# Peptides against a protein of PDB entry 8BZL: the designs that were tried, part 187

Target 1, 228 residues: chain A of PDB entry 8BZL
Amino acid sequence: SYDRAITVFSPDGHLFQVEYAQEAVKKGSTAVGVRGRDIVVLGVEKKSVAKLQDERTVRKICALDDNVCMAFAGLTADARIVINRARVECQSHRLTVEDPVTVEYITRYIASLKQRYTQSNGRRPFGISALIVGFDFDGTPRLYQTDPSGTYHAWKANAIGRGAKSVREFLEKNYTDEAIETDDLTIKLVIKALLEVVQSGGKNIELAVMRRDQSLKILNPEEIEKYV
Target 2, 242 residues: chain B of PDB entry 8BZL
Amino acid sequence: SRRYDSRTTIFSPEGRLYQVEYAMEAIGHAGTCLGILANDGVLLAAERRNIHKLLDEVFFSEKIYKLNEDMACSVAGITSDANVLTNELRLIAQRYLLQYQEPIPCEQLVTALCDIKQAYTQFGGKRPFGVSLLYIGWDKHYGFQLYQSDPSGNYGGWKATCIGNNSAAAVSMLKQDYKEGEMTLKSALALAIKVLNKTMDVSKLSAEKVEIATLTRENGKTVIRVLKQKEVEQLIKKHEEE

## One batch from the design tools (peptide; made by RFdiffusion4, then SolubleMPNN)

Design b1_p19_8_s3 (from b1_p19_8, 6 letters changed)
Fold by OpenDDE base, seed 5:
Structure b1_p19_8_s3 (fold): chain B 228 residues (1-228), chain C 242 residues (1-242), chain A 19 residues (1-19)
Amino acid sequence: as target 1 above (228 residues)
Amino acid sequence: as target 2 above (242 residues)
Amino acid sequence: MYDGLLSGEERAKLLEELK
């Protein structure tokens, strides 16, 4: 019966709804994030879009602000809510503090939002994990990961979704200072990491790059194929 | 019992708050945190469980948080709940400072958070925080202090205590080895390593799995320092040589 | 920093209820 309740503790101290939300994330398409020296890269697995579906509408990577972007795994509808709230906060911060958010700040905001949905009556956890990347105003590249519980950590590289374990294992082996020495190498690392779980090569990968002092760039399939 | 344990925190027929008890169970699964009060300082020692190669090491502490210039805490339990509470502690402390132009007394900060915790056990539509905290601090009223709080909103001052996994065993060991009035920070650090070595389910204690923070007074200022890995290694080595 | 657990108004109400 605990699995049907709002987020309450089980007798053994578990929050089943949070754990089940994490399972929802594990069913999501794989996303990977890598922090390079002067670049952050997000990659996501593209699901086969139905023939008549506009490919533009299936974006798993979105900008939160000019200096921050996010990829997610899990429930797309839940992600939309989080993204919208985060965007509003980014704009509010710019207005009130007169500086863009730090990547940590907006991550903490999102984390707090998620946590609140694990503690309030009548609410369920968000069924999403997110990789949040960007640059602080001092030019430092950052990568954070959040889960349905509202936990967040900073990473050099990480993955979420169904292929996350395999991708993480790959990154643990291959993430070195040499592997991220250049922007191109960093991009290549992300592609190689995704290819551990994505079938049919570059056509099934969405890649976004944010370089220092540059806006988010989504690579087209042709650009991705150059790295493969 | 099942009817009451699946609802917001309400009393059972036996007068138990099952959601609070279950929150305490969640803490029992968390990594061990201990605190020791010494004559010349206070320390927190915490088990680090999340050692991932890809973590950005910029995070000096997983479980120990600086609250203000005079206080720090360690957390056992749900990390996301902990983050919310530690942020709240910082906000309370800052608001007090702004209002009164002096640092919040340690016990007042602890009490303020405990009232919030208690509220989350009493008001509808909320669940208890799955978090226990150890607080270390210094103030002009009581000097060095160590407090523990739990999901119920209860708190107490301690000379030495432990929360999280195997906390009962750790407390027992602390009771045996703690020498009241004779505890130096150096001896407290040694005691912390001794207790963690026995309490942590590891064959060998390693510095990568232990976080230690000390709070001392130097030249009339509070100094909160997280020990470097090398310093922790030295403490472990010294313990192994004894 | 993100807002605390409770709004100022909610906090005030809570504190009053705790008295």
Scores: peptide ipSAE 0.009, ipTM 0.490, DockQ to the pose 0.098; fails the geometry check
Fold by OpenDDE base, seed 3:
Structure b1_p19_8_s3 (fold): chain B 228 residues (1-228), chain C 242 residues (1-242), chain A 19 residues (1-19)
Amino acid sequence: as target 1 above (228 residues)
Amino acid sequence: as target 2 above (242 residues)
Amino acid sequence: MYDGLLSGEERAKLLEELK
């Protein structure tokens, strides 16, 4: 059955392994990204860390470079591979071009990597979607999303993972120029969006912000509670 | 020549990697391994199932492996797979040492192996490793550490955890009795014995069926020690008296 | 679906579902 084959086209033109990888993403923890005026914000559903688990080792938001960060939904081990390759590319670009990558560039790199794994015999697709945010060298905030197929698009706001539909519906209703007028309002928007699907409030949210000309900042729970 | 279709691990329609899940199921039938982090050390305790009377080396650790001077691991699952992975861990650690002239950070070693595990879930012609590992170590960055990894290539840091047979019950017991910030290595050893006594399907826990290793710091050096049978007997006896 | 290491409880549940 084509369902159990390497990533090949079905008779009806579907890449079932890619679609199934997308189903893996849909079961992942929810992540949300919002582009503000001079800020980009990533929020992730913090799955209940087991009582004896070290929270340090459960990171769903990571820096790719000083100007780019990523959140993902889906298979954590797959994500680690993508993150590592992206980091190497970011550094390589700095060495070769003497400028940091644009957010679009690194997104395209990741997307191309994913696409290759959909086309290569003897490989399965990556079971991850990613929200990639950051600033271009001109100071323009960017948000991109990529999926297991290697498709990518620019967004004002988006969500991935199990609660993505509800979060997107919320964002579609509430993302306005007024709602992102300030950094604080943008952060509040992300938190409110996540609260649509996250139970037990701010303790179950990981939030990261990147402001113009600033490094990625992960907010602590106390800082998050100020916005709730 | 029957081209055995080297089936790649593939997604199910539901987005699951069944080969990885099946590997995890296989691990559930393996001997129990515990890891406990203390303030002054970290330990591994593992069930020894193969007591071959003819094994000459009384000190042969069946399930606990020294990786380098600062790290050890225990394994649950397929022995042959475990041997390959533990060898790879040693090689990675040694290469790092040669390249950087310092020991590999604990999490970095764990991650390196996890990337290999992940690759075996993604690349064609390979099956997942049927092995979960507990790692204990010390480094200058985070001090004493305990990690767990599974066939998927996922890992996490833990204060206490269990893999293998009856791992869920063991974890529940650890959650109840583990006192954060107050755990000494001595108390951790006692806890390990307590949990093993309840989770191992034996009428009486014997030192012959348990391997315990401790990792401590002495005079600025990491010391990895496998407890002698007599020491384990004393721990068991103490538990029985309580 | 492994977003990370399953808790012991989650593992148990998953194993039961596989059964």
Scores: peptide ipSAE 0.019, ipTM 0.611, DockQ to the pose 0.720; fails the geometry check
Fold by OpenDDE base, seed 4:
Parts: structure tokens; C-alpha cells; sequence
Structure b1_p19_8_s3 (fold): chain B 228 residues (1-228), chain C 242 residues (1-242), chain A 19 residues (1-19)
């Protein structure tokens, strides 16, 4: 009976709708984030773009601001709502505070938004987890993860979506200071991590890099193949 | 699956939104709508199921709606829901025009409606819209465009796609016959007829059962034209001769 | 799960699963 109610506690203390939203995330395409020394990298599994689909309209990595980008796993339409609100907040912050948001700030904003949707009887949780990466204004690279509950944490590396377990296991073994010593090594680490769950190599990976004081760069397939 | 047939769209234990899936199923029973992007234009082709003899000869497109001077859409699904959404599209487009003194970019209009659709999947007391849409348009940013949206609020751009009855078969045919970079509006029209002839649950394709609209550019202006029955007849006849 | 627009094939598969 409680599994039919909008985000209410079960007798055993579970929020079933939040847990079920997390299951929705697990069915999503795999995303990975890695924080390097002077770089943040997001990688996403490309689902086979249907023949005749415009690839331009299939974006799993998006900019929230000049210094922040996000990848997500789960419901794409839900993600769009979160992204739009986050973008508005980033711009508002620039106008009111005259500085770009910190990665933590915007993560907290997103997390708070998600959390509110878990307490409203008139709303279901967002069916998304997000990896939020970027640089603070002091040049510090950051990686955060949010889930449907509105919980967020800072990470060195993390993964979300259907292959997240395997990717995380790989990262736990291979994320070392040596492995992220250079930008290229950091990129290579992300690619290798995704290749644990993605078939057919670089063609099925979307990769975005943000370096200190640089804009988000989406790597083309040829650039990705150089690291494979 | 029926266990989660609640009035509010909620997640199933496996993370599915069954009300959205059921809305998509409802669309599968609707008349077929095709969209094809060409180099020199874009078209919509839709099955006309309600041929009421008493419908005044004013061949109102039942399935194809002009949204503004640069965009049109076709709908598959619940007619009442479609009317609400098409009206909303028109309002959004007009508000944008008034605010910015330029036409709304195609993708922005699609996205605005998709946000509404998404909201109806997330907020309590609402059901998903039982409608998928194909959008055709032109803007200065991307030229000719074709989009598809579904009850979830997801959308994507397409070179060719299909919604409604037998959409899977239609998409398969489009994948086989669509020539990327070489598609003219003329060839697109021929392809539309070919696909509809095979996917419509009719013994013989007739012009009365098909609505076709084209969107082209003439002298720096967008022209949206619904083909006359005679023009559709000619296309069908040409297909039968091949 | 809606990681984007379902392809016609994916929709067909989903419909079969609903059946």
C-alpha cells in the first residue's frame, strides 16, 4: 500500500518513491566523473543514437554555467527541469553576488530542490542522479554527486547509472595520484573506466573536459580514440 | 503492471513510470504520423481516420496544426489532449514573439511544451498527456527542423520519424530508404507515401485518408502548405506506377 | 526507462512487455 503513496514513510522507515527513483537512475546510461589536479572530466555512455536521430538533440552532458557542467543518469525530462532551474540560479547568483557559483553551492541548490520534491504530497521525486563538476573561482576542481533523495557528496571520482557499480569498482582500484597526475592521464582514466561497461570503444562514449580557466570542451570521437 | 494504475504518476519498484508508458500505449492506437526532413524543406504526413462525409469540404487538417508562420505540428493520441497542447504551443509562440519581436526558435518552442508535459508526469493530481507530437519548422539558427516529443516530456530532433499506429514498422522503412544528404522534398513526399501505404491499416491508400503538409522557404519567408487532395492523389498514383 | 526518445523498436519492445 505504501508503495502507491507519494513519498511517504513506510512503517519500517523507507521512502519507497525515493528508492524507486533510485532504481530509475540505475536503468539510466552510465555516467562517470573524475576530478584531476587541474581538470574535471565527465564521461557518458552513448546509447546507440537511433538511425536518423539528430545527435545534437541528444546531450547527456550540459553546462550549468561557464565553470560548472553536469552529467545525469535517469529520466531525461526530469533532468531538463533540474538543469533549467540550476542555470537560472547560476545566472541569478552572478547578478546578485557578482561572482559565479561555487560547485558546492549549485550542487546544494539542486540537492535542496530534489529534497523538496520528496516532501511534497503533490510531487514525485526526480528520477535522476547527477554528477556535477567544475571549478570554483579560486581554481579548485570539484566533483559532486546528487541522487533523487537530495543527498549530495563530494567525490574524487564517481559513477552513476546502469554500469555504475563496475565503473566504481574500477575507479576504486585505479584512482591514484599517479593516475591523475596529468590531464591526459585523467582523461584516460575516465575512458578506461567507461570501457568496463561500454562496448565498441570510443564511438559509444561522450566525453567532456573542463580545465582550469577554460570552457567546457566536448571531445570528438577522434580525440577520444587517441586515449584508448 | 496494473498495480500502479494510480491517478498520480509514481515510480514502480523497478523505477518505471507506468502512467507514462500507458499514455504511450494509447498513442500507439492513434493514426500514423510521419515527418521527413529534406534539404529544401520538411514535411508531415498523417493518417486521417475520421472521414465524416458531413465534414464541410473545407479540408481542415485534422491532424496537422499550424503553430506560427515558421512551425507546424502533427499529433498522435487523445484529440482533446492534442487540442490543449497545440493551443499552448500557439500561445507560447505568440508570447515569445511579443516579448522578443522575433519568432521563437523551433527547439525552444518544443522544449517549452516538453516542460509542460514533464510537469504532468511529476505533479500530483495530473495525468500524462496521451499525445506525441511531430514538429516541423524553420529558424535562422538551424534551418529546417523535425522534432518528436512524447508524454514523458522527452524530445529529439530527427531526419525522419513516425508516431502512432505501426510506428515501429514505419521507422524501419524510413531507416532503409532515407538517403542522408540527398533527400529532396520531392523524394521525401514519395517516401512518405511509400511508408504510409505499407503502414496504414487500409486496403488501399487514398488521398482522402492522408493529410500532407510541407514547409519550405520562398523568398526568405517560410511557407506552410497543406497539399490538396488532387496533389496527394498524384503522389499516390505515381507510387503505384513505380 | 526514458534516457531519451525511445526508438520505434524500443517502443515496440516496451509495448510487448506491457502486454
Amino acid sequence: as target 1 above (228 residues)
Amino acid sequence: as target 2 above (242 residues)
Amino acid sequence: MYDGLLSGEERAKLLEELK
Scores: peptide ipSAE 0.011, ipTM 0.716, DockQ to the pose 0.744; fails the geometry check

Design b1_p19_8_s3 (from b1_p19_8, 6 letters changed)
Fold by OpenDDE base, seed 1:
Structure b1_p19_8_s3 (fold): chain B 228 residues (1-228), chain C 242 residues (1-242), chain A 19 residues (1-19)
Amino acid sequence: as target 1 above (228 residues)
Amino acid sequence: as target 2 above (242 residues)
Amino acid sequence: MYDGLLSGEERAKLLEELK
């Protein structure tokens, strides 16, 4: 008998494989997302890129479309699968509907994909959570989170990965209208939040910014240090 | 718990995929493979373990495979799994060439295989491949490239890296001696010999136990060359004299 | 564009070939 991955309910109604996938996420590097007024910001803990590793191949923040980007925590290989499927969907949507996806739409797509892998016999859940940020066509900034179960919600700010608890606690205390009044303040908020769990400042942070009608911008270490 | 050890596509309570980890462990016992990126080329160096007097092909590359005109790989792990994966790489590369009338970009070929590897970690009834690969290549987008992939389907680009036996020690040595921006293919070859000499469990490094391939550009064409035994011998000799 | 990622369709095809 093929040992098929079985995501089944426990007697008490738990999906253990989903819960265990969530544990895989908790072992991942920390990612933070913050929605500002006219900006969305993603920050990720840079695991010390092994000396001699190409940094280009270690990016944890990726564009799904011109108006949407994603950070993730958990299994990198799993994330690649999700990212590729999402990108295809974004392009398909542009072709069929003649408009870019809304952030909610693509989030729901990703969530549905994840959910299907929790019900499909012979498949394990994806071991990733994702922060999905971007702008709707009307210019509204959005932040969503997905988890291995396929659940998704909209957030003002959130964090995933190993340091998520501490980062969320920080955000709960410090996310105010004043703290996001400007783009720069919003960026600072993300950096400060990450610094709760990241040692040695800006060198260990990857930061991405998306402004209204602008493409995703990855900040270089020098740019990050200006906010520290 | 032993229950999670036997199933290929389930998470442990701690969120681990034990079968992937065990596959990686198996690779740790395989012969050492090194990859080093230089400014003017890229190389693979691999331990040759299957030296038998009855082998008909003395110069057969056991661990280094040409994938297409612009890429080669080295494998560490289960030979049968490696054969399957290297064949798939060749097929993917060929299909791409036929479809797009241009060579597949290096990273794209790597990711294609990595997606296959990943699938074997997620779909039931499959086990992970017990193979890690080093890829060397050239394309018009990024020039010379070195990649590593593992049984999880994860991959990364590297300036220098190692898989197989004593890989951690090898990587440490590479970190110490690799000079970013100053690495020539000549210096990379010397470094490869140096690292292999220290990481292989042999009293004396011999040319018969080492396979080396270089990838260079000559007149706008990629040249993949497996070094002859005499050439490797000369590299070893030079190292011993230093 | 994330250089090096297969399209979802290409991946799906590869997965089907593995089945």
Scores: peptide ipSAE 0.008, ipTM 0.696, DockQ to the pose 0.032; fails the geometry check

Design b1_p19_8_s4 (from b1_p19_8, 8 letters changed)
Fold by OpenDDE base, seed 1:
Structure b1_p19_8_s4 (fold): chain B 228 residues (1-228), chain C 242 residues (1-242), chain A 19 residues (1-19)
Amino acid sequence: as target 1 above (228 residues)
Amino acid sequence: as target 2 above (242 residues)
Amino acid sequence: MYNGLLTGEEAAELREELK
């Protein structure tokens, strides 16, 4: 009975709708994020784009601002709502504070938005987790992860979606200071991590790179193959 | 399985939104709608099911709606829901035009409606819209465009796609016959007839049962035209001769 | 538009509107 109510506690203290939203995330395409020394990298599993589908409309990595980008796993429509809200907040912050958001700030904003949807009567949780990466104004690279509950943490590396467990296990073994010593090595690490769960190599990977004081760069398949 | 069927805004234990899935199922029983993007235009083709002898021969497009001067859509699903959404699309497009003094970009209009659809999946006391839409349009940013949206608020751009009855089979056929980079509007029209002929549960395709609209550019203006019955008849005849 | 989301240009326009 409790699991039928929107965002209510079970007798044992569980928010079943949040947990079920997390299950929606687990069915999503895998995304991985890695923080390097002077680089942040996001990689996403490309679902086989239907032959007649426009690839432009299937992208799972998006910029929130010039210094922040996000990948997500879960419900695409839910993600769109969150991303749009975050983008508005990034612009608002620039206007009011006269500085870009920190990665932590925008993550906290997104997390708070998600949390409100877990507590508001008549609303379901967002069925998305997000990896949020970017650079603070001081040039510090950041990676955050948030889930449907609105919980967020900073990470060196993390993964979300259906292959997240395998990818995380790979990252736990292979994320070392040596493995992220250079930008190229960091990119390679992300690709290798995704290849644990993605079939057919670089063709099924979307990869985004953000370097300090540079805009988000989406790598083309040919560029990805150079790292494979 | 039925435990989560009745509430519109709850996840199942498996992370599914059953009301959205059921809305999609309802759309699967609707008349077939096709969209095909060509190099020189884009088209919608839709099954016309309501051929009432008493309908005055005013060939009103039953399933194809002009949204603005640069966009049209076709609908599959609950007619009442479709009417609400198509009206909303027109309003959004008009408000944008008034605010910015330029036509709304195609994808932006699609997204605006999709956000509404999404909201009806997330806010309590609302049910999903039982409607999928195909959008055709032109804008200065991307040229000719074809989009599909579903009850979840998801959408995508397509070269060719289908919604409604036998959509999976139609999409399969489109995948086989669509020639990327070589698709003319003429070839797209022929392909539409070919696919409809195979996917509609009719022994013989007739012009009275098919609506086709084309969107082209002429002299720097978008032209949306619903094909006359005679034109559709000619397309069918040509297909039968091949 | 990027995947149905605000482009950088659209975001900039929003910034101006928020002013």
Scores: peptide ipSAE 0.006, ipTM 0.592, DockQ to the pose 0.031
Fold by OpenDDE base, seed 3:
Structure b1_p19_8_s4 (fold): chain B 228 residues (1-228), chain C 242 residues (1-242), chain A 19 residues (1-19)
Amino acid sequence: as target 1 above (228 residues)
Amino acid sequence: as target 2 above (242 residues)
Amino acid sequence: MYNGLLTGEEAAELREELK
């Protein structure tokens, strides 16, 4: 059956392995990204860290460079590979071009990597979607989303993972210029969006904030509770 | 061409990697391995299933492997796969030492192997490794550490965890009895015996069926020690008296 | 390949071929 083959077209033109990889993403923990005026915010549903698990090793938000960070939904091991590749590319770009990557550039790189894994014989697609946020050198905040197919688009706000539909519906209703007028309001919007699908409040949310000309900041639970 | 080997781990319609899940199922039937992190050390305790009188006693440990001076691991799953992976861990650690003139950080070694495991789930002509590992180690960055990895290439750090047979029950017991911030290596050893006694399908726990290794720091050096049978017997006896 | 196992380097190389 074509669904049990390498990534090939079905008779009806579907890439089943890509679609199935998208189903793997839908089983992942929810991630949300929002672009504000001078801020980008990523939020992720904390899976109930097993009581004896070290939280340090369960991070779903990572820096790709000083000006770019990423959240993902889907297969963590697959994500690690993509993250490492992206980090290398960011550093390579700095060395060769003498400027940091644009958010679009690194997104395109990741998207191209994913696409190649959909076309290469003897390889399966990456089972991840990613939200990539950051600032271009001109100070413009950016948000991009990628999926297992290697497609990418720019967004004002988006969500991925198991709760993505509900979160997106919330964002579609509540993302306004007024709702992102300040950094704090933007953060609050992300938290509210995640609370649509996350049970037990701020303790189950990981939040990362990147402000213009600032490094990525991971908020602690106490900081998150101030917005709830 | 080997590039066209259609025998790739593929997604199911539901987005599952069944070959990885099946590998994990196989591990669930393997001998139990425990890891416990203490304030003053970290330990591995593993079920020894192959008690053959004809086994050459030269085998220092059946299930616990020293990786370098600062790290050891235990394995649950397919022995042949375990041997290959433990050898690779040693090679990675040695290569790092040669390149950087310092020991590889614990998490970096774990990650390096996990990237290999992941590759075997993504590249054609390969099957997932039927092995989960517990890693114990010390480094200057994070001190004593305990990690678990699975066939998918996922890993995590733990205060205490279990892989192999009855792992879920063992983890539940560890959650009940593990005292965060108050765990000594002595108490961790006692806890390991307690959990193994309840999770191993044996009427009476015997020292011949248990391997225990401890990792401690003495005079600024890491010491990895496999407990002697007599020491394990004493731990078992103490548990029976409580 | 040692015993048919991809080394970390070989795995990395295979990934680079997909770049």
Scores: peptide ipSAE 0.029, ipTM 0.613, DockQ to the pose 0.028; fails the geometry check
Fold by OpenDDE base, seed 2:
Structure b1_p19_8_s4 (fold): chain B 228 residues (1-228), chain C 242 residues (1-242), chain A 19 residues (1-19)
Amino acid sequence: as target 1 above (228 residues)
Amino acid sequence: as target 2 above (242 residues)
Amino acid sequence: MYNGLLTGEEAAELREELK
């Protein structure tokens, strides 16, 4: 009996497995992304790592390529599969097209992968949403968000995970041209947004920045405290 | 029976494909899209649901997609499914152009996608696409054309049609007001605004909530144009004055 | 009832019945 989990329509036209995957995302740690003028910033909530866990293994922000990075909310194991596939595609694109991927391209690739898992036999949807940031070839900063359904959109700022609603409400009020006028102000905006839902201040925040023509930089706790 | 609701697209004892029916229900909740064929062009008009303030404003078109130089489509239903299908349409059209050194005929492009949709209803392990499409195009064989396709892989040519929310009411209005053989693009645009004003569950129709694209022929070339917000405002204003 | 063999017109009617 191929009672394999199949994403099917309900009588009222809903894809319950996709909706349930979105519920899995809502249980995930909060992630936020903000596009500045010449910077992209990702922030994630650090869950209390058990004292004996290696902090290096619990990173929720990862590079997909030199010009693209991703944060996610939801199932970490699912995220690993998506990240690996995306990294392979980024390298393949460099070899075949002789240029790095655009942020939109790799987002569309990830979105298409997720969508296929909503139609394929014996597969369930990915239980993850992702914030994908980086720079296009022309130096334009980009922020994209994708969800378990395989939808994706470009954003100025967005949040995913358990605290996403509160963080988005904050960003809707505080995202202005003045608030992103400098790199430092943009970083400060992300930190302030996360502090709406993160307890115990800057110690529970992981922050990554990518500037134009620079590699991904993960800020240390001391650097984060300078912005708080 | 719940057994037929929760498994791959199979026939019920009554001969029904419930997953296809349920996919059509999903489309009924989507924003309204309409198409109208005129003597001098074709148009698509679609409801825009731009809800989020933080969304990057680079939305040239939310629901209307250029497929090639001679065709465009509008979608109603699941956005992720729509993105996959519109990408496939572009790939099919490009492969045809490369192989035959001429643009794909409109109906052939529609049929090729419909075969894919049908396969997702017949072959095990996949669900139907929760998407209906309207296609507008021009080719040397039939001139200006309007097609509709649904999750089953069925399609048909139309003079005017509607998909998505309140589509039945829209089609009824189109049947009443569509003048066969006398439809100009100008009159079609006016008709589109009239129908959308009644079909959209909004107190007032605003240009920010409507996307309109026209397909015309100029100097032996197809021109696909998305109307500017100001142009849509003018159409709405004209309708309110009538 | 939808059996996947409907014409465009029949499909339109089915959509109306499902509303």
Scores: peptide ipSAE 0.020, ipTM 0.484, DockQ to the pose 0.046

Design b1_p19_8_s4 (from b1_p19_8, 8 letters changed)
Fold by OpenDDE base, seed 5:
Structure b1_p19_8_s4 (fold): chain B 228 residues (1-228), chain C 242 residues (1-242), chain A 19 residues (1-19)
Amino acid sequence: as target 1 above (228 residues)
Amino acid sequence: as target 2 above (242 residues)
Amino acid sequence: MYNGLLTGEEAAELREELK
């Protein structure tokens, strides 16, 4: 009999599969998100791409819609499923509601999806955390984080993955209104935060920026080095 | 015994639903939430876990959720499960309002959710929700009401109760100090602070660690209000002076 | 429906039923 109950409570009241999924996230590459005044910035640790891997195929930052993007830590295959479903929902929302999703809406959708996979028979939790950033229609920048359990919260700044603890400690000390006063300062804050865990500078950082009323821009290594 | 731990919610040889018990154990480790029914209102008081400095301040309430104009709830347990259930409560309440053109009675809303919880204990391939809820509300049938529900789908009406960490001790204190028929909202607030001060795993009760909501009736309308930090500070100060 | 403060016995029974 296939034990259909993949995610069950332990005698101590723990969901082991959710906890183990969180451990899978902790093994993932570090991602950081920062909300500025009129900018949202995502940064991800580039693992040394094997010489034969196409650098274009290892994108850890993806657009969900024109106004929303996501970075993740954990299982890449799991992330693809979540991203695809989120993209479909973003388009569906545009068709049915005639407005783009709010960042909170799509975060809640993703969170609900993750939660269902913690409660449904024959399904394991998603082994991913996500940082979801973007702009609401009113131009308000937003940052949300989700984990394998399907929890979500709004953040000023946060980090996920292997180096998340060190990056969060840095952000807790250095995230101030002055540190995010300009777009450039906000970008610098993200880079500095990632440099706490990333060796060899800007070459090992993937950085994406979304400014108010602008599309997602992925910075090239030369652009990143200008902020270092 | 171990064979029942990993399967869908089934009866043990002793007639126990281990997955429900284990879900309740998870709730026992959650932050304390208490509810107190007064003559002139109802309150929820919940332990606020340490808010990370990087959290966005827009989240006024971590544990207390407005359901509709006449009801609110507090949650103890798995946050993601709580979010699903609170959303479902809102949907049920709105569907009822649309269908009947009147607000859903408090007990009916609680029962509707409890039926869902129960289904997650009975149907194969579902785990119980790792969440207990306290509900506060007002309706024209029973006035001010306080309910508790657990992962099994059981619920009950209460004059005062507690869920989460040290709930048994809190309930014992509430039983000792709750004066039936004489409980004002003011007295209930004082009692809430007294109980939280003794039951929270903190050295000192602070306003930043406590969230309180009150439900009252003003001019024939229900008013749900989350107390400001300064108001909570005043309640704590008053308790320390007594 | 438990209307009121559960008696110690009712609370114990509920805890036992919940056990």
Scores: peptide ipSAE 0.000, ipTM 0.479, DockQ to the pose 0.044; fails the geometry check

